# Ledger of designs, part 285: peptides against a protein of PDB entry 6GMG

Target 1, 331 residues: chain A of PDB entry 6GMG
Amino acid sequence: DSDDRVTPPAEPLDRMPDPYRPSYGRAETVVNNYIRKWQQVYSHRDGRKQQMTEEQREWLSYGCVGVTWVNSGQYPTNRLAFASFDEDRFKNELKNGRPRSGETRAEFEGRVAKESFDEEKGFQRAREVASVMNRALENAHDESAYLDNLKKELANGNDALRNEDARSPFYSALRNTPSFKERNGGNHDPSRMKAVIYSKHFWSGQDRSSSADKRKYGDPDAFRPAPGTGLVDMSRDRNIPRSPTSPGEGFVNFDYGWFGAQTEADADKTVWTHGNHYHAPNGSLGAMHVYESKFRNWSEGYSDFDRGAYVITFIPKSWNTAPDKVKQGWP

## One batch from the design tools (peptide; made by RFdiffusion4, then SolubleMPNN)

Design b2_p22_7_s1 (from b2_p22_7, 6 letters changed)
Fold by OpenDDE base, seed 1:
Structure b2_p22_7_s1 (fold): chain B 331 residues (1-331), chain A 22 residues (1-22)
Amino acid sequence: as target 1 above (331 residues)
Amino acid sequence: SAENAARAALINQAGAEAAAKA
């Protein structure tokens, strides 16, 4: 019941977090305690700690998307998304594989498609692109200079993204970032911004005009990355959950995980921050919890989802919501 | 299982997008 959502109360700026607890290989805490950690570690603006504002606490209270929202400074638009898909594996398995016992053809095809995505390669592609963008940003003092730098960087790497249309999410992402235009943010200066990454898990079978089988078992052709660029067209993602396959079964619509701008080269050692549900301390769902997961735990996802995308957005360099190093849990 | 526990806890506010646009 959406009406049970409550904004967490303010936490004193000097209040230290309680220890996180282990939960299925993750570090877990209640949302109020995450606010305490956030104020100590991630709240900094121009090197100064900030109390999480009422607006930020309200954003956070929405659950998994709230963690990405508060740290990115905007609701996720998911426009600049990357993935990796093994087309040869997919074709080979469809041709030479067979459904499991009791598995329908549609279920088999959906599963094979899901298994043909490589989460690690998708994440690596996003990191590669973010690095290119950061090099383009560092000495650019207007958008034109940024775009010119970006094209040069892409040309030097022979990257297929250099052929994208000027109106594509790839080239328009910076100008469409609210914090880029804010006086205390980028102030229209690209060199004051940095690229950051978050991930979204979602369901492929969202087309209401498609077969019931695709809605139940996945659409094998949906949300594939474009060859060469790795870009995923997210325009058809409407936050529609998987359709039930049996009576009483229900699925959730999405999950979001915040990575930011960690410099850890080993993907398996990166930390992903995400929430479970909206904060309902007086409702049936209870208080919101925040999880800090390693990449293995994050990228595994749930049966609710058959797609993962790694999305690039931008934040001001003056924010500390995307530090080079993220420590799991507390202390 | 870890997946079942996490899945059961993952219920998102449907109104988040609407709130972001308000």
Scores: peptide ipSAE 0.030, ipTM 0.744, DockQ to the pose 0.208
Fold by OpenDDE base, seed 5:
Structure b2_p22_7_s1 (fold): chain B 331 residues (1-331), chain A 22 residues (1-22)
Amino acid sequence: as target 1 above (331 residues)
Amino acid sequence: SAENAARAALINQAGAEAAAKA
């Protein structure tokens, strides 16, 4: 029950983390120890370490989404999402492929659709766009200047995003970022902000009006990126989990992974920070654990999910929650 | 499997969004 969630206690600002433990290629630790690491490494505001506030600890306590929440400074809205889908592969596999033994047509189509997404290309697209945005932000001291810069950058790159409507999440994302408007954040100065990335795993078959098969095995047509832009319409993502395919089977609704603004060019070397569940030290679930996973471990996801999106948001440059380099584990 | 173990540990709280809106 959600009632078992507990806010982790405060950790002394100067308390060093205990060593992380390896877990299936990931670095793992209990949430309180992550707080210690966070305070040492990620907490800095204008170069000064900060104790994680009660509010931040509360956000963190919600599990995987909490990691993204505390580091981005806002609950994920997922409005500016990117993915890559190989439409030719999908069509060819549907045409020439066959269901596996015991696999229904719906299962087959759902699987083929899932396999037609390229997580690495989706991530790269988000990084590309984030880079363009960061260039547009760099010398822009008002939103108008930012938008003008952004349009120029997109035009120079012949990027299809230049054709997006002014009301598109792409152009409105900065304006809709709370920390952009905060005095101690962006203070309405785009040049004080930077683009950051997180990822969400979720289920495609969320339409309650669709067939049971789509809810069980995926909706092959749902949450595909728009050609050219890579934008995913996330408006229909309502955090509905996969429907059980057998009695007693249950699926979780989403997973979130924090990337931030790492500059590591090799996707496989990037570190993704995520949590397992809400913090319930006195409950059946136990204490929340935080994982720092390499891209391979993150992008693999779980059977609970058939979609991965890479989302862009913004944080103040004064925050150190998205450093250029993230070291996996501790020390 | 490693995946199964990780999957079994993943429980997301539905109340997070509500808390964020409050």
Scores: peptide ipSAE 0.032, ipTM 0.748, DockQ to the pose 0.194
Fold by OpenDDE base, seed 3:
Structure b2_p22_7_s1 (fold): chain B 331 residues (1-331), chain A 22 residues (1-22)
Amino acid sequence: as target 1 above (331 residues)
Amino acid sequence: SAENAARAALINQAGAEAAAKA
């Protein structure tokens, strides 16, 4: 099955994209056409348009994760993740709510937990933190200066992240970014880097030692953000899909959406780029498609997932994979 | 439904992580 994956062919550098198609409120296109758009809009390094390399096309061919991979320059590590969870809503609904007709107690609790996450607030938290990081990066020419700036910014805002350990994903994220160390990337200069955001949808009930009910209907206690910081411990995310609730039912392991560094203040107007599956033009799955969704369409997710996390990573400012403004579709 | 159609198409390759580590 994995053997059906094909790397999309190279597209001429100056080839313009064909128009995207509307698809359930999203803009949709085949992967090869996205490559054309990417080359025109996102490919720039130091202001120069570039053809998507074979390596980048190979990364892209892996599906939804491939979109984030090619634009971030690295496979997602998901270590610096944020979410928002309404504990009061959760407790209140468990106490005063009732299972729907035919809904088991475990299903009810899993659903209530899912509904207690606020995707918009989670996204806003990630954007807030990314903004703080970007301010800390702006005039920092070494990691020490960056960290000092970051701590100062957090102190000024009375942000609970100031109490994180120096080895935490929050403080170590920059130094652990390959492009930061690259000569043509950050070259160890924080001021050459910027924070970017992507999102991951996944299943909470991944613990193999837990009850079958948790694997089927979700683990209400799993992957909650820490109070004050909004940080989610992603260490237990092993890309394990939801367990079937009925015979013949199957779920997928994750979805990834690329946001980058859009400056649009209205969350509902932000554009999220994601793919459906690995590219298999000669296989049963067919060609990979790329979607550009508004936040509402992205954040809704699928029944396969009961968690959404918003992850911060870094790219060189010389890359144009995370522009301030993203236009949905083509033209 | 729109969700079902999109969901049915969403299959990510498990080998991506392995490829990234190579």
Scores: peptide ipSAE 0.031, ipTM 0.746, DockQ to the pose 0.211
Fold by OpenDDE base, seed 4:
Structure b2_p22_7_s1 (fold): chain B 331 residues (1-331), chain A 22 residues (1-22)
Amino acid sequence: as target 1 above (331 residues)
Amino acid sequence: SAENAARAALINQAGAEAAAKA
């Protein structure tokens, strides 16, 4: 029951975290211990450690989305999302492949579509775009200067994003970021902001007007990236889970993983921070756990999801929630 | 399996979005 959610208590600012536990190649800890680590490592504003506020602890308590929420400073809107889809692979597999034994045609098509997404290339595209944005931000002291710089960068790279509408999520993302407008944040100065990345896993078969098969096995045509840009239209993502394929089966709505602004060039060495469920220490679900996973473990996802998107947002450079280097676990 | 254990632990609250809009 959603009523069992509890906000984790405050942790003393100077309290060191207990060691994380290894869990299938991930580092795992209880949410209270993550708060301790967060205060030591990620809490800094202008170089000063901060205690996680009650509001931030409340955000965090919502589970996987809470990790992204507390570190990005806003609830994920998922508007500026990227992915990579191999259309040729998809077409070839549909044409030449066959359903497995016991696999329906719809299940086969859904699986082939899922397998045609490349998480690494999707992530790389998001990183590329974030890098372009960061260059555009660096010396821009107003939004107009940022947009001009961005257009120049895109033109120099012959990037298809240069053709996006001025009202697109791509160009409007900065102005729509609350922390950009905050006095202690960006203060309307783009040069005080940096691009950051998080990932969302979700189900493609969310259209209730579609066939039951699409809801059960995926919609092969849904949430594909636009050619050239890699942009995914997320407007149809309503956090609807996969439909059960058998009695008693249930699926979750989404998973979120926080990357931030790590500079590690090797995708496989990047660290993704995520949570399991809302914090219910006195309920049946128990305490929330936080995981720090390598990209491989993150990108594998779960059977609940057949789509992954890599989303760009912005945070103030004065925040340390997205450092250049992230160390997995503690110590 | 590791996947099953992780999946079983993943329960997201629909109320998060409502709380953010509030």
Scores: peptide ipSAE 0.037, ipTM 0.761, DockQ to the pose 0.183

Design b2_p22_7_s2 (from b2_p22_7, 9 letters changed)
Fold by OpenDDE base, seed 5:
Structure b2_p22_7_s2 (fold): chain B 331 residues (1-331), chain A 22 residues (1-22)
Amino acid sequence: as target 1 above (331 residues)
Amino acid sequence: SAENAAKAELINKAGQEAAEKA
């Protein structure tokens, strides 16, 4: 129950973390130990280590979303999301493919749609866009300069994002970032900000007015990226889990993975930080654990989800929550 | 807050499915 959530206690600033444990190719630790690592590695503001505040510990305690929350400085809004969908593959498989033994038509279509998303290409698109944004942020000292730079960069690359409306989440994302407006953050100076990436796994079949089959097996038409831009309309994502297909079956609402701003060119070597559930040390779920997974382990997701989105947001450059290099585990 | 309560109910299965598949 949500009432079992506990805010992890403060950890001394100089307390070193215990070694992480290997877990299915991931590095795993209890949330308290992640706080220790976070204070040593990610807590820096203007080069100075900080103790994780009570507020930050509270955010973190919410589980997978908490990891992204504490590192991004805001609850994920998911407005600037990217994915890659192979329409030709989808159409071809629907036309020429067949349901597996015991698979319903709806289940088949849902599976084919899921398999038509390319997580690696989606991630690559987000990285590409983040790079463009970072170039546009550079030396831009007001929002107007940033937007002008952004449009210029997009035009130079012949990117379809140049045709987005000025009110699009793409252009409004920076101005809608709280830390951009904070005196100790961006202070309304785009050049003090950098683009960062996180990922969300979720269920496509969230429309309550749709068929039960779509809620159980996925909505093949939902949450597809727009052609050319790769933008996903996330407005219909209401954190509704997959509907049970059998009695007693339950699915989770979402998963969040934090990437930040790693510069590792090989996607397979990138590290994704995520939590298992909210912190409930005295409850049935137990203590929250934090995982540092390679991209392969992250992108595989779970049967609970048939969509993955890669979301861009911004943090101040003075924060070290998104370093260029992330080391898996400890030490 | 009601918002915090709603957020607290949002959980995931990180590592659990992997364990089930092993």
Scores: peptide ipSAE 0.028, ipTM 0.690, DockQ to the pose 0.060
Fold by OpenDDE base, seed 1:
Structure b2_p22_7_s2 (fold): chain B 331 residues (1-331), chain A 22 residues (1-22)
Amino acid sequence: as target 1 above (331 residues)
Amino acid sequence: SAENAAKAELINKAGQEAAEKA
């Protein structure tokens, strides 16, 4: 019950974290201990540590999305999303592959579609685009200069994103970022902002007008990236979970993982921060835990989800919520 | 808001599985 959610208490600014615990290849800790780590490592504004505010602690208390929320400074809108889909693999497997024993045709098609997404290539595309955006931001002191720089960068790289409409989430993402407009944020100066990345896992079969099979086993045609750009239309993502396939089965609506702006070139060495559920220390779910996972652990996802998207947003450069290097766990 | 209610039901299965295995 959402009514059991509690805002974690404040932690003293100078309180050091307790050691994280290993959990299935991840580093795990309780939310209060993550707050301690966050204050030591990620809280810096203009180089100064800050105590996590009550508002930020409240955002964090929402679980996996809360981790992305507190670090990005806004609730995820998921508008600028990227993925990679192997159409040839999909077509070939549908034609030449066979359902497993006991697998329905719809289940087979849903599985083949899921397996045709390449999480690593999707992530790499988002990183590539974020890099282009960061170059466009670097010396741009107004939005017009940013957009001009962005178009030039895309033209130089012969990137298909250059053909996107001016109203596309790609071009409008910066202006739609609250922290860009804030006096203590970007103050309408693009050069004060940087691109950051988070990921969302979700279910493809969200269309209530579709067949029950699509809702249970996935919609093979839903949330595919556009060829050339890698952009995913996320407008149909309404946080609807997978439909149960058997009595008593339940699925969650989404998962969010925070990457930020790590410079580690090896995708497998990147760290993704996420939460398990909303903080309910006195409820049945218990206290919220925060996980720091390697890319392999993050990208594997769960059976609850058959789509992964890598989303670009922006934060002020003065924030340290997206450092170049992220260390897994504590110490 | 309806959006906040949807946010509150954020039960992540990873956390449940971890909780069940503890």
Scores: peptide ipSAE 0.026, ipTM 0.645, DockQ to the pose 0.079; fails the geometry check
Fold by OpenDDE base, seed 2:
Structure b2_p22_7_s2 (fold): chain B 331 residues (1-331), chain A 22 residues (1-22)
Amino acid sequence: as target 1 above (331 residues)
Amino acid sequence: SAENAAKAELINKAGQEAAEKA
């Protein structure tokens, strides 16, 4: 019950973290210890270490989304999302493949659709776009200059995003970022901002008007990226979990993983930070744990989800929540 | 399974409430 959620207490600014624990190839720690790490590594504003505020601790307490929330400075809007889908693979497998023993047609189609997404290519696309955006930001001192730079970069790369509407999430993302407008943030200066990435795992079968089979086994046609751009329309994502297939079965509504702006070229070496559940130290769920996973561990996801999206947002360059290098665990 | 153990840890119900309030 959400009523059991507790805001983690403040940690002294100079308190060092305890060692993280290995967990299924991930580094794991309790949320309070993550706060300690965050204060030492990620808290810096203009190079100055900061204590995590009560508001930030409250955001963090919401679990996986809380990790992305505290590091991005805003609740995830998921508007600028990317994925990669192999349409040819999907069509061929549907045509030539067969359901497994005991697998229904709906289960088969849902599984084939899930397997037709390429998480690595989706992540790569988001990184590519983030790089283009960062180049467009670098010397732009107003939004108009940013947009002009962005259009030029896209034209030079013959990128299909150049054809997006001016009101699209792609072009409006910066102006819609609260920290861009903040005096201590971007102060309306694009050159003070940088693009960052997080990922969301979610269920495709969220349409309540659809068949029960789609809700249980996935909607093969939902949340596909647009050809050429890789953009995913996230407007239909309502945080609805997968429907149970058996009595007593329950699924989680989403998972969020924070990547930020790591420069590691090898996707497999990138670190993704995420949480398990809301912080309920006195409740049945217990204390929130934070995980730092390699890309493989993150991108594998769970059976709760059949979609992954890689989302771009912006943070001030003065924030250290998205450093070039992220070290897994502590020490 | 490792997945089941990990899944048991991922109860992000509170995130839905936050989204509804935003």
Scores: peptide ipSAE 0.028, ipTM 0.690, DockQ to the pose 0.308
Fold by OpenDDE base, seed 4:
Structure b2_p22_7_s2 (fold): chain B 331 residues (1-331), chain A 22 residues (1-22)
Amino acid sequence: as target 1 above (331 residues)
Amino acid sequence: SAENAAKAELINKAGQEAAEKA
């Protein structure tokens, strides 16, 4: 019950974290200990450590989305999302493949669609676009200059994103970022901002008007990236979980992983920070745990989800929530 | 709000499935 959610208490600014627990290639800790690490490593504004505010602790208490929320400074809107889908693989497998023993046709098609997404290429596309955006931001002191720089960069690279509408999530993302407009944030200066990345896992079969089979086994045609751009239309994502396939089965609505702006070129060495559930220390779910996973562990996802998206947003460069290097666990 | 309800229903199985894959 959502009523069991509790805001974690404040941690002293100078309190050092306890060691993280290694767990299957991940580093795990309780939310209060993550707050301690966050204050030591990620809390810095203009080079000064900050205590996590009550508001930030409340955001964090919402679980996996809370980790992305506290580090990005806003609730995820998921508007600027990227993925990679192998259309040829999908068509070939549908044509030449066969359902497994006991697998329905709908289950087969849903599985083949899921397997046709490439998480690594999706992540790579998001990083590529973030790099282009960062170059456009670097020498721009107003939004007009940023947009002009962005268009020039895209033209030079012959990127299909150059054809997006001026009101598209791609071009509007910066101006729609609250921290860009904040005096202590971007202060309307693009050169004070940087692009950051997070990921969302979710279910494709969210259309209530669709067949029960699509809701149970996935919609093979839903949430595919546009050719050339890699953009995913997220407008139909309403945080609806997978429908049960058997009595008593239940699925989670989404998962969020925070990457930020790590410069590690090897995707497999990148660290993704995420939470298990909302903080309910006195409830049935228990205390929230925070995980720092490598890309392999993150990108594997869960059976609850058949889609992954890599989303770009922006934070002030003065924030240290997205450092160039992230160390897994503590110490 | 619908958004708050969506936020409240965050149950991640990360701990359980990690244990099952191990």
Scores: peptide ipSAE 0.027, ipTM 0.651, DockQ to the pose 0.061; fails the geometry check

